# Peptides against a protein of PDB entry 3KDP: the designs that were tried, part 2

Target 1, 230 residues: chain A of PDB entry 3KDP
Amino acid sequence: PFLIFIIANIPLPLGTVTILCIDLGTDMVPAISLAYEQAESDIMKRQPRNPKTDKLVNEQLISMAYGQIGMIQALGGFFTYFVILAENGFLPIHLLGLRVNWDDRWINDVEDSYGQQWTYEQRKIVEFTCHTPFFVTIVVVQWADLVICKTRRNSVFQQGMKNKILIFGLFEETALAAFLSYCPGMGVALRMYPLKPTWWFCAFPYSLLIFVYDEVRKLIIRRRPGGWVE

## One batch from the design tools (peptide; aimed at target 1 F168 F171)

Design b1_p8_3_s4 (made by RFdiffusion4, then SolubleMPNN; from b1_p8_3, 5 letters changed)
Fold by OpenDDE base, seed 3:
Structure b1_p8_3_s4 (fold): chain B 230 residues (1-230), chain A 8 residues (1-8)
Amino acid sequence: as target 1 above (230 residues)
Amino acid sequence: DLALELLE
């Protein structure tokens, strides 16, 4: 989100406070829960890792985490962002280069795609209106991300959902997201304006995509061990 | 207010 904000000079899609709420709020308990996950059924059939040659974080893991799953997460967030701005009169093409004028408090006549003028205050309301749905989109996509992280090779259907701490983590991050989205005063305190409940569903296709993508990947790995997909 | 409209 921040890279596209800089490169495309678009209005800020996800605020610093909302990023902190993700990194320090919604992600911690889910991440900790993975430490309590049951070992995969085939773990005893694998050779021990050589600590001198085998990295815990390798190029394949980085490619999966940032290059694949992270990109789908970002696409989900940006989709929500562009839809909200389009509904408020700002088409995606009009947002390119708009940041400089958007963030200038002395410019009160920024035009949308339809020639309507927006004051600084009105623009900031729309910006902060985008932050909460973007945040919620990330949380919903993180459900799928957490679930796929339960295993490296086995299907989630083979592993099951027996980790009670992980289930608690999913509940906790969702409850926290709902609290931050709907608690009175969050618009003032965190610049997170309330969202329609329907915005929660905008991320579901992306969560499903991540889940299906990873299950297909794991299926390929199981059928063709030692392939480039592993 | 846009925020109120989004709550409806």
Scores: peptide ipSAE 0.011, ipTM 0.496, DockQ to the pose 0.025
OpenDDE base, seeds 1, 2, 4, 5: peptide ipSAE 0.037, 0.022, 0.031, 0.035; ipTM 0.603, 0.589, 0.624, 0.628; seeds 1, 2, 4, 5 fail the geometry check

Design b1_p8_4 (made by RFdiffusion4)
Pose (drawn by RFdiffusion4):
Structure b1_p8_4 (pose): chain A 230 residues (1-230), chain P 8 residues (1-8)
Amino acid sequence: as target 1 above (230 residues)
Amino acid sequence: IAFIILFF
């Protein structure tokens, strides 16, 4: 978001104070939760790891959290900023520029895609209404995430969901977001504004994509263990 | 429901 905010001079989809709600808020518990994960094989049957090679964090990993499942999480994140605004007037393209004027506190008269003229606080209350659900489609996608960052070889049907804590992280993570968006206050404190029902289910095809993609990876590997995918 | 799942 902050990257395109520079590219397409677009209204900032995800705000800063909004970000310290991901890893400090919703994400904390779900992550702590993996540490409670049983194995995937006789670990005490493999030679010891080797401090020089096979590191904790590596190429093959960053190529995943950033290069892959990371992007699919954003395509889902933007897609609903693109919906929050068009379902409210600003059909996408009439966005490729607004910021310069949009962020102006004096230009209270700005054309949307119909003619309607918006003030400042009038449209910002939509911009923050744009954060509030980017901050969701992010939590929504992290369901499909927290479930495939669960195993690294086994299908979820081979390992199952016996993690009676990770599941809590879900219920928490999600509900926390709702509370962070409906309590009389989170608006005037965090630029968090209540959402309309239709609004939550945006990232859903995307969460389910992240899900399906990861499952198919593991399968390939387990069919071709020396092959390219692994 | 989450607490039931947590304890059982």

Design b1_p8_4_s1 (made by RFdiffusion4, then SolubleMPNN; from b1_p8_4, 7 letters changed)
Fold by OpenDDE base, seed 2:
Structure b1_p8_4_s1 (fold): chain B 230 residues (1-230), chain A 8 residues (1-8)
Amino acid sequence: as target 1 above (230 residues)
Amino acid sequence: LALEFREN
């Protein structure tokens, strides 16, 4: 998010405080819950790794988690951001380079894609209106990410949802996201304005995409053991 | 001016 904000000079899609709420708030308990995940049902059928050559966390796992899945997460967030701004008159192409004028409090006549002029105050309301649904979008996508992290090879349907701590983590992060989104004063404290409840569903296609993508990946691994996808 | 997204 922040890299695209700098490179494309677009209005800030996600605030720094909201990023901290993701990293320290919503992600922490779910991440700890993975330590309590049961072994994969087929783990005893696999050969032991060579501890001298085989890393516990390999480059393939890092590339999958932070590269592929991370890019889909970012796309989900930016999709929500661009939809909100487009509904408020700012088409994606018009946002390129707009940050300089957007952030200038002395410019009160910034035009949208339709020639409507926006004051600094109006622009900041729209910007902070984007922060909350971007945050919520990440949380919804994290549901899928956490669930797919239960296994390396087995389908989630083979593994099941037996980890009660992980289930609790999913509810906790969702409750925290709702609290941060709707609690009075969050607009002032976190620059997170309350969003319409319907916007929680905006990320669902991306959450489903992540889930399906990883299940297909795991299916390929099961059918082609020792492949590059493992 | 249309602010369509925000709840309040």
Scores: peptide ipSAE 0.013, ipTM 0.429, DockQ to the pose 0.020
OpenDDE base, seeds 1, 3, 4, 5: peptide ipSAE 0.010, 0.011, 0.009, 0.011; ipTM 0.591, 0.595, 0.540, 0.591; seeds 3, 5 fail the geometry check

Design b1_p8_4_s2 (made by RFdiffusion4, then SolubleMPNN; from b1_p8_4, 7 letters changed)
Fold by OpenDDE base, seed 5:
Structure b1_p8_4_s2 (fold): chain B 230 residues (1-230), chain A 8 residues (1-8)
Amino acid sequence: as target 1 above (230 residues)
Amino acid sequence: LPELIRLN
């Protein structure tokens, strides 16, 4: 979000505190849970990696984690951001370059796409109202991300959901997200204003897309071993 | 953090 904030000069889509809540809050237990995942059924049929040539973190893994799944997650967050701002009168085209006036506390007559004027305080309320749903959107897409990380080649349906620590992690991250979103005083303490329950559903298409995308990828790998997709 | 870069 910060890169697009700089390049497009849009209102800040995700705050520093919300980023910290993702990196240090919601992702810790899920990440630890992957250490307890059972080995895939075909692991003993795979050839060992060459320790001299094959890196643990290779270009394919980086491409998958940051270039593919990471981009879908970012798109999900930005979708929620643009929907919220559009519902408050700011169409996506109008947001381009708006940051300069948006962040100026001395300008109290910033116009939206419909000619309505917004005070600095009103604009900041809307901005911080975007941060919490963006955060929740990331948590929802992380459900799919965590589930697809259970396996490298096999379908999740072949692996099953036997890892109780992973299941606990999914509940924990969701409960933490709800706590941070709805606990009284979070608006003052963390600049995280409560979100309407409907915003939890905005990320569902993207979460499903991540899951389907990875299952299709794994299916291709199983049908065509040795391809560039592996 | 890598996660920060990925999400922002």
Scores: peptide ipSAE 0.027, ipTM 0.718, DockQ to the pose 0.029
OpenDDE base, seeds 1, 2, 3, 4: peptide ipSAE 0.024, 0.013, 0.019, 0.016; ipTM 0.700, 0.603, 0.543, 0.641

Design b1_p8_4_s3 (made by RFdiffusion4, then SolubleMPNN; from b1_p8_4, 6 letters changed)
Fold by OpenDDE base, seed 4:
Formats: C-alpha cells, sequence, structure tokens
Structure b1_p8_4_s3 (fold): chain B 230 residues (1-230), chain A 8 residues (1-8)
C-alpha cells in the first residue's frame, strides 16, 4: 500500500498503525497456528530436504507468497480503497498526484472528480474512512491465505480443517478486526472510522480468487510433480 | 515517525 502511495502520490490507503495491527495483531495468531497443522499425508514419503542446497524459503515460495498471493491481496485492498473514494467523488484517475494537495492542511478547496471542493478535515475523514475497509479487506483475504498455507501440495479438501488452533486464529483475527473497526475511539486512536458491514463483502471475490487459484495450483502440482509451479 | 518509516 505504501509503495503505491509514494509512487502514484495518492492519498494514504492504509495507515501505518493499521499495518502494525495487521502484522502484529491479526496475522500473528493465525501464523502461529500453522505450527500446529497436521502433516501432509505424503510428507514422510518425501525425501528429506537438503539443508545445504534446499533453502527453506526458495524463490518459488517468495514468488508465490509475495509475487502472486501478495499482489492479489494488494489488489483487493486497493479495489476497496478506490471504490470508497469513487463513492465519495474521487475517481481513481483524479487521485494520481493528489497526495500533495490532499495532505496540505492549508488547502481547503481540493476538488473532487465532480468539481466539489473538500476541506482538509473532510478529506481526512474520507481518508480515514478508507483505512478501515482496506484493513478489513486484508483480513478477509488473509482468511484464504491462511487456509491455503495449510498445505503445500494437498488440497484443503484433502487436508481438511482439523486444526482447531487455526480455526481459532481465524475467529480471533476476525474478532480483532471487528473490534478495531467498530470500537468507539478507534477513529481517534487508530484513524480507523467505522465501516458499513457491506464493505466486508468487497474482499470476498479476492479471497475466493486466492483460494481457487491456490487449489488449481495444488491440483497442477499433484498431477504434474516436478513442474515449474511446484 | 520511525514506525511510519518502517511500515513504508
Amino acid sequence: as target 1 above (230 residues)
Amino acid sequence: EALEFLEN
């Protein structure tokens, strides 16, 4: 989010404190829960990894995690961001380069895409209104990400949802997301204004996309072991 | 400020 904020000079999509809440709050318990995941049914049939040649984190894993899944997550967040800003009169094209004027407290006549003038206070309200749905979008796509991370090769349907700690993690991150989104004072403390419940659904297509994409990937790996997708 | 830099 921040890279695009800098490169495109758009209003800040997600606050720094909110990012910390993702990394340290919503993502931590789910990540720990993966340590308790049941081994894949064929894991003991695989040759041991050579620690000298086979890195735990290889380029393929980095490409998958950051290059593919991470990009889908980012797209989901930005989709939500652009929809909210568009609903408030700021079309995506108009946001390009707007950051400088947006963040200037002395400019109180920033025009939206329809010629409406926005005061600094009004702009900050709409910016902070974007932070919460962006955050929630990330949490919702993290559901899919966590579930797909259960296995490298087996389908989630083959592995099942037997890890109770992972299930707990999903509920915990969701509850935390709801708390951060709706608790009084979060607008002041975290610059996260309450979101309409409908915004939770904006991420669902991306969550589903991640899930389907990974299941297809795993299906390909199972059918064609040793392929470039592995 | 420092945290903002790390999150960026």
Scores: peptide ipSAE 0.015, ipTM 0.500, DockQ to the pose 0.021
OpenDDE base, seeds 1, 2, 3, 5: peptide ipSAE 0.010, 0.006, 0.007, 0.010; ipTM 0.451, 0.385, 0.352, 0.467; seed 2 fails the geometry check

Design b1_p8_4_s4 (made by RFdiffusion4, then SolubleMPNN; from b1_p8_4, 6 letters changed)
Fold by OpenDDE base, seed 4:
Structure b1_p8_4_s4 (fold): chain B 230 residues (1-230), chain A 8 residues (1-8)
Amino acid sequence: as target 1 above (230 residues)
Amino acid sequence: DALKFLLE
């Protein structure tokens, strides 16, 4: 989010505090829950990792996590962001370079894509209105991300959903997301304005995409061991 | 103050 914010000079898609809520709030329990995941059925049939040559985090894992899944997550978030801004009169093309004027408190006549003028206060309301749905979008795609992280090779359907701590983590992160989104005062405290419940569904296609993508990837790995996809 | 700075 910040990279695009800087490069494209768009209004801030997701606040710093909101990102911290993701990293330290909604993602902590789910991440810890993976430590309790049942070993894959073939784990003891695999050769042990060589600690000297085989990195725990390799380039393939980084590519998968940041280059593939992370990009889908980012696309989901930005999709939600652009939809909200478009519904408020700011088309994506108009957002390019708008940040400077958007963040200037002395400019109270910033025009949207339809020629409507927006005060600084109105713009900040819209910006902070975007933060919560973006955040929720990330949480929703994290559901899929967490589930796919249960295994390296086996399908989730083969592995099952037996990790009760992971299930708890999914509910916890969702409950926390709802709390942060709807608790009174969060607009002031975290600049997270309440979102319409319908915005929770905006991320579902991306969550499904992540899930399907990874399941297909794992299927390919199982059928073609030693491929570049592994 | 730090929170305020982060929230600005």
Scores: peptide ipSAE 0.015, ipTM 0.594, DockQ to the pose 0.019
OpenDDE base, seeds 1, 2, 3, 5: peptide ipSAE 0.010, 0.008, 0.009, 0.013; ipTM 0.610, 0.416, 0.435, 0.587; seed 5 fails the geometry check

Design b1_p8_5 (made by RFdiffusion4; failed a check: near_copy:native)
Pose (drawn by RFdiffusion4):
Structure b1_p8_5 (pose): chain A 230 residues (1-230), chain P 8 residues (1-8)
Amino acid sequence: as target 1 above (230 residues)
Amino acid sequence: VLPFIVFL
């Protein structure tokens, strides 16, 4: 988001104070939760790891959290900023520029895609209404995430969901977001504004994509263990 | 079920 905020001079979809709600808020518990994960094989049957090679974090991993599942999480994140605004007037393209004027506190008269003229606090209340649900489609996609960052070889149907804590992380993570968006206050404190029902289910095809993609990866590997995918 | 009850 902060990257395109520079590219397409677009209204900032995800705000800063909004970001310290992911890893400090919703994300904390769900992550702590993996540490409670049983194995995937007789680990005490493999030679010991080797401090020089096979590191904790590596090429093949960053190529996943950033290069892959990372992007699919954003395509879903933007897609609803694109919806929050068009369902409220600003059909996408009439956005490719606004910022310069948009962020102006004096230009209270700005054309949307119909003619309607918006003040400052009038449209910002929508910009923050834009954060509030980017901050969701992010939590929504992290369901499909927290469930495939669960295993690294086994299908979720081979390993199942016996992690009676990780599931808690879900219920928490999600509900925490709702509370962070409906309590009389989170708006005037965090730029968090209540959402309309239709609004939450945005990232859903995307969460389910992230889900399906990861499952198919593991399968390939298990069918071709020396092959390219692994 | 258990995590849901804990949650509630």

Design b1_p8_5_s1 (made by RFdiffusion4, then SolubleMPNN; from b1_p8_5, 7 letters changed)
Fold by OpenDDE base, seed 3:
Structure b1_p8_5_s1 (fold): chain B 230 residues (1-230), chain A 8 residues (1-8)
Amino acid sequence: as target 1 above (230 residues)
Amino acid sequence: DEALKLFK
């Protein structure tokens, strides 16, 4: 989000506070829960890792985490961002280069795509209105990300959902997201304005996409061991 | 103003 904010000079899609809420709030318990995941059924059939030659974090893992899953996650967030701004009169093409004027407190006549003028205060309300749905979108996508991280090779359907700590983590991150989205005063304290419940569903296609993509990947790995997909 | 009501 921040890279696109700089490169495209668009209004800030995800606030610093919301990023901290993701990194320290919603992701912490889920990440810890993975330490309690049951080993895959085939783990004893694999050769031990050679600590001298085999990296714990390899290029394939980085490609999956940042190159594939991370990109789908970012696309989900940006989709929500662009939809919200479009509903408020700012079409995606109009946002390119708008940041400089958007963030200027002395410019109170920034025009939207329809020629309506927006004061600085109005623009900041819209910006902060984007932060909460973007945050929620990330949380919903993280559900799928956490679930796919349970295994490297086996399907989630083969592994099952027996990790009670992981299940608790999913509920915790969702409850925290709801709390931050709807608790009175969060707009002032965290610059996270309330969102309509319908915005929770905007991320579901992306969450499903991540899940299906990873299950297909794992299926390919199981059918063709040692392939380029592994 | 009506658009902002969509998010409150």
Scores: peptide ipSAE 0.015, ipTM 0.388, DockQ to the pose 0.023
OpenDDE base, seeds 1, 2, 4, 5: peptide ipSAE 0.010, 0.008, 0.012, 0.007; ipTM 0.497, 0.383, 0.491, 0.448; seeds 1, 5 fail the geometry check

Design b1_p8_5_s2 (made by RFdiffusion4, then SolubleMPNN; from b1_p8_5, 7 letters changed)
Fold by OpenDDE base, seed 5:
Structure b1_p8_5_s2 (fold): chain B 230 residues (1-230), chain A 8 residues (1-8)
Amino acid sequence: as target 1 above (230 residues)
Amino acid sequence: DEALRLFK
């Protein structure tokens, strides 16, 4: 989010406090839950890794985590961001380079794509209104991310959902996201303004995309072992 | 309250 914020000079899509809520709040219990996942059924049929050549964190894992899944997550967040701003009169093209004037408290006549003027206070309300849906979008795509992390090779349908701690983690992160989004005073305390319930659904296509993408990847690995996809 | 008004 910050890279696009700097390069494109757009209004801040995700606040620092919101990022901390993801890193320290919603993702902690889910991450811990993976330690309790059952081994895949075919683990004893796999060759052991060579400790001299095979790293625990390899380029394929980094590519999967940051280059593939992480990018889909970011796209989901930015999609929500652009939709909200467009509904408030700011089309994506108009946001390019707008940050300088957007963040200037002395400019109270920033025009949207339709010629409407926005005060500094109005602009900040819209900005902070984007932060919470962006956050919620990340939580929704994290559901899929967590589920796909249950296995390396087997389908989630083969593995099942037997890890009760993981299920608890999914509910916990969702409940925490709802609490942070709707609890009175969060707008003042965390600059997290409440969102319409409909905004929770904006991430669903991306969550589904992550899940389908990984299941297809795993299917390819099972059919063609030793390929570059692994 | 103001945030909710922006979505009406």
Scores: peptide ipSAE 0.019, ipTM 0.478, DockQ to the pose 0.023
OpenDDE base, seeds 1, 2, 3, 4: peptide ipSAE 0.018, 0.018, 0.021, 0.010; ipTM 0.481, 0.430, 0.464, 0.449; seed 3 fails the geometry check

Design b1_p8_5_s3 (made by RFdiffusion4, then SolubleMPNN; from b1_p8_5, 7 letters changed)
Fold by OpenDDE base, seed 3:
Structure b1_p8_5_s3 (fold): chain B 230 residues (1-230), chain A 8 residues (1-8)
Amino acid sequence: as target 1 above (230 residues)
Amino acid sequence: DEALELFK
């Protein structure tokens, strides 16, 4: 989000506070829960890792985490961002290069795509209104991300959902997201304005996409061990 | 305030 903010010079899609809420709030318990995940059923059939030659974090893992899953997650967030701004009169093409004027407190006549003028205060309300749905979108996508991280090769359906700490983590991150989205005063304290419940569903296609993508990947790995997909 | 109502 921040890279696109700089490169495209668009209004800030995800606030610093919301990023901190993701990194320290919603992701922490789920990440810890993975340490308690049951080993895959075939783990004893694999050769031990050679600590001298085999990296714990390899290029393939980085490619999946940042190159594939991370990109889908970012796309989900940006989709939500662009939909919200479009509903408020700012079409995606109009946002390109708008950041400089958007963030200027002395410019109170920034025009939207329909020629309506927006004051600085109005623009900041719209910006902060984008932060909460973007945040919620990330949380919903993280559900799928966490679930797919349970295994490297086995399907989630083969592994099952026996990790009670992981299940607790999913509920915790969801409850925290709901709290931050709907608790009175969060708009002032965290610049996270309340969102309509319907915005929770905007991320579901992306969450499903991640889940299906990873299950297909794992299926390919199981059918063709040692392939380029592994 | 109207913008906030669009998101409520």
Scores: peptide ipSAE 0.015, ipTM 0.399, DockQ to the pose 0.024
OpenDDE base, seeds 1, 2, 4, 5: peptide ipSAE 0.007, 0.006, 0.006, 0.007; ipTM 0.421, 0.363, 0.399, 0.427

Design b1_p8_5_s4 (made by RFdiffusion4, then SolubleMPNN; from b1_p8_5, 6 letters changed)
Fold by OpenDDE base, seed 1:
Structure b1_p8_5_s4 (fold): chain B 230 residues (1-230), chain A 8 residues (1-8)
Amino acid sequence: as target 1 above (230 residues)
Amino acid sequence: DEALELFL
């Protein structure tokens, strides 16, 4: 998100406080829950990792985590961001280079895509209105990310949802996201303005895409061990 | 503020 903010000079899509709420709030319990996951059914049939040659974090894992899944997550967040700004009169093409004027508190006549003028205060309300849905979008795509992380090779349908701590983590992160989004005073305290409940569904296509993508990947790995997709 | 955005 920050790289696109700098390169495209768009209004801030995700605030620092919302990032902290992800890293310290919604991601912690889900991540810890993976330590309690049941071993894959074929783990005893696999050769042990060679600690001298096999890296714990390899290029394939980095490519999957950051290059593929992370990009889909970012696309989901930015999609939500652009839809909200478009609904408020700012089409994506008009946002390019707008940051300098957007963040200038002395400019009170920034025009949207329809020629409506926006004061600094009005622009900041819209910006902070984007932060919460972006955050919620990340939480919703994290549901899929957490579920796909249960296994390396087996389908989630083969592994099942037997990890009660992981299920609790999914409810906890969702409850925390709802609390941060709708608790009175969060707009003042965290600059997280309440979102319409319909915005939760904006992320669902991306969450489903992550899940389907990983299941297809795992299916390919099971059918063709040692392929480039592993 | 800008430094925290690098974690995403």
Scores: peptide ipSAE 0.023, ipTM 0.635, DockQ to the pose 0.025
OpenDDE base, seeds 2, 3, 4, 5: peptide ipSAE 0.017, 0.014, 0.021, 0.019; ipTM 0.559, 0.406, 0.601, 0.608; seed 5 fails the geometry check

Design b1_p8_6 (made by RFdiffusion4)
Pose (drawn by RFdiffusion4):
Structure b1_p8_6 (pose): chain A 230 residues (1-230), chain P 8 residues (1-8)
Amino acid sequence: as target 1 above (230 residues)
Amino acid sequence: PLVFFFLF
């Protein structure tokens, strides 16, 4: 978001104070939760790891959290900023520029895609309404994430969901977000504004895509263990 | 109740 904020001079979809709500808020518990994960094989049957090679974090990993499931998380994140604004007037393209004027506190008279003129606090209370649900489609996608960052070889149907804590992380993560968006206060404290029902289910095809994509990966590997995918 | 169902 902060990247395109520079590219398409677009109204900032995801705000800073909004970001310290992901890893400090919703994300904390769900992550702590993996540490409680049983194995996937007789680990005490493999030679010991090797401090020089096979590191904790590596090429093949970053190529995943950033290069892959990372992007699919954003395509879902933007897609609802694009919905929050068009369902409220600003059909996408009439956005490719606004910021310069948009962020102006004096230009209270800015054309949308119909003619309607918006003040400052009038449209910002939509910009923050834009954060509030980017901050969701992110938590919504992290369901499909917290469930495939569960295993690294086994299908979720081979390993199942016996992690009676990771599941808590879900219920928490999600509900925490709702509370962070409906309590009389989170608006005037965090730029968090209540959401309309239709609004939450945005990232859903995307969460489910992240999900399906990861499952198919693992399968390939298990079918071709020396092959390219692994 | 549902959370406690999954916890236990």

Design b1_p8_6_s1 (made by RFdiffusion4, then SolubleMPNN; from b1_p8_6, 5 letters changed)
Fold by OpenDDE base, seed 3:
Structure b1_p8_6_s1 (fold): chain B 230 residues (1-230), chain A 8 residues (1-8)
Amino acid sequence: as target 1 above (230 residues)
Amino acid sequence: SLVEALLS
């Protein structure tokens, strides 16, 4: 979000406070829960890692986590962002370079894609209206990310959902996301305006895509050990 | 997630 915000000079897709709510709020319990995950059934058939040659985090893991899954997460968030702005009169092409005028409090006549003028206050309401759905989109996509992180090679269906702490984490992050989205005063306190319930569903296709993508990847790894996908 | 959020 922040990289595209800088490069494309678009209105801020996700607020700094909202990012902190993700990193410190919704992601902590899920991340901790992975420490309690059961070992994969085939772990005893693998040779122990050589601590001198084998990194715990390798280029393949970084590529998968940040290069593939992280990009799909970002696309989900940005899709939600662009849809909301388009519904408010700002088409994606019109957002390019708009940040400079968008963030200027002295410009009260910023035109949308339809020639409607927007005051600074109105623009900030729309911006903060985007932050909450973007946040919720990330949380919904993180459900899939957390579930796929349970295993490296085995299917989630082989591993099962036996980790009670992980299940608790999924409920906790969802409850926290709902609290931050709907609690009175969050618009003032966190710049997170209330979310229409329909926006929760916008992320579901992306969450499903991540899950299916990783299951297919794991299936390929199981069928072709030592392949380029590994 | 922060790195993902920064890179995205």
Scores: peptide ipSAE 0.060, ipTM 0.805, DockQ to the pose 0.029; fails the geometry check
OpenDDE base, seeds 1, 2, 4, 5: peptide ipSAE 0.055, 0.058, 0.053, 0.057; ipTM 0.789, 0.788, 0.774, 0.809; seeds 1, 2, 4, 5 fail the geometry check

Design b1_p8_6_s2 (made by RFdiffusion4, then SolubleMPNN; from b1_p8_6, 7 letters changed)
Fold by OpenDDE base, seed 4:
Structure b1_p8_6_s2 (fold): chain B 230 residues (1-230), chain A 8 residues (1-8)
Amino acid sequence: as target 1 above (230 residues)
Amino acid sequence: DELLKLLN
């Protein structure tokens, strides 16, 4: 989000503190829960990893995590961001290069896509209104991300949802997200204004996409071992 | 804070 903020000079999609809440808050328990995941059914049938040649994190995994899943997550977040701004009169094309004027507290006549002028205060309200739904969108897509991370090759349907700690993690991150989104004072403390409950659903298509994509990927891996998809 | 922003 911040890279696009810099490159495109758009209003800040997600605050730094909010990002920290994702990385250290909502992701922590779910990530730990993966340590308790049941081994895949065929794990003991696989050859041991060669520590010298087989990196724990290889380029393929990085490509999958950041290049594919991460991009889908980013798209989900930005989709929500652009929808909110569009609903407030700022079309995506108008946001390009707007950051400089947007963040200038002395400019109180920034025009939206429809010629409406926005004060600095109004702009910041809209910006902070975007932060929470973006955050929630990330959490929702992280549900799918966490679930798909349960296995490397087996389907989630084959693996099942037996990891109670992972299930707890899903509820915990959701509860934390709700807390951060709706607790009084979070607008001031974290610049996260409350969101309409409907915004929680904006990420669902992307979450589903991640899930389906990974299941298809895993299916291909199972059917064609040694392929480039692995 | 600025540095953390760059990492994300």
Scores: peptide ipSAE 0.020, ipTM 0.551, DockQ to the pose 0.022
OpenDDE base, seeds 1, 2, 3, 5: peptide ipSAE 0.014, 0.010, 0.024, 0.014; ipTM 0.557, 0.469, 0.449, 0.530; seeds 1, 3 fail the geometry check

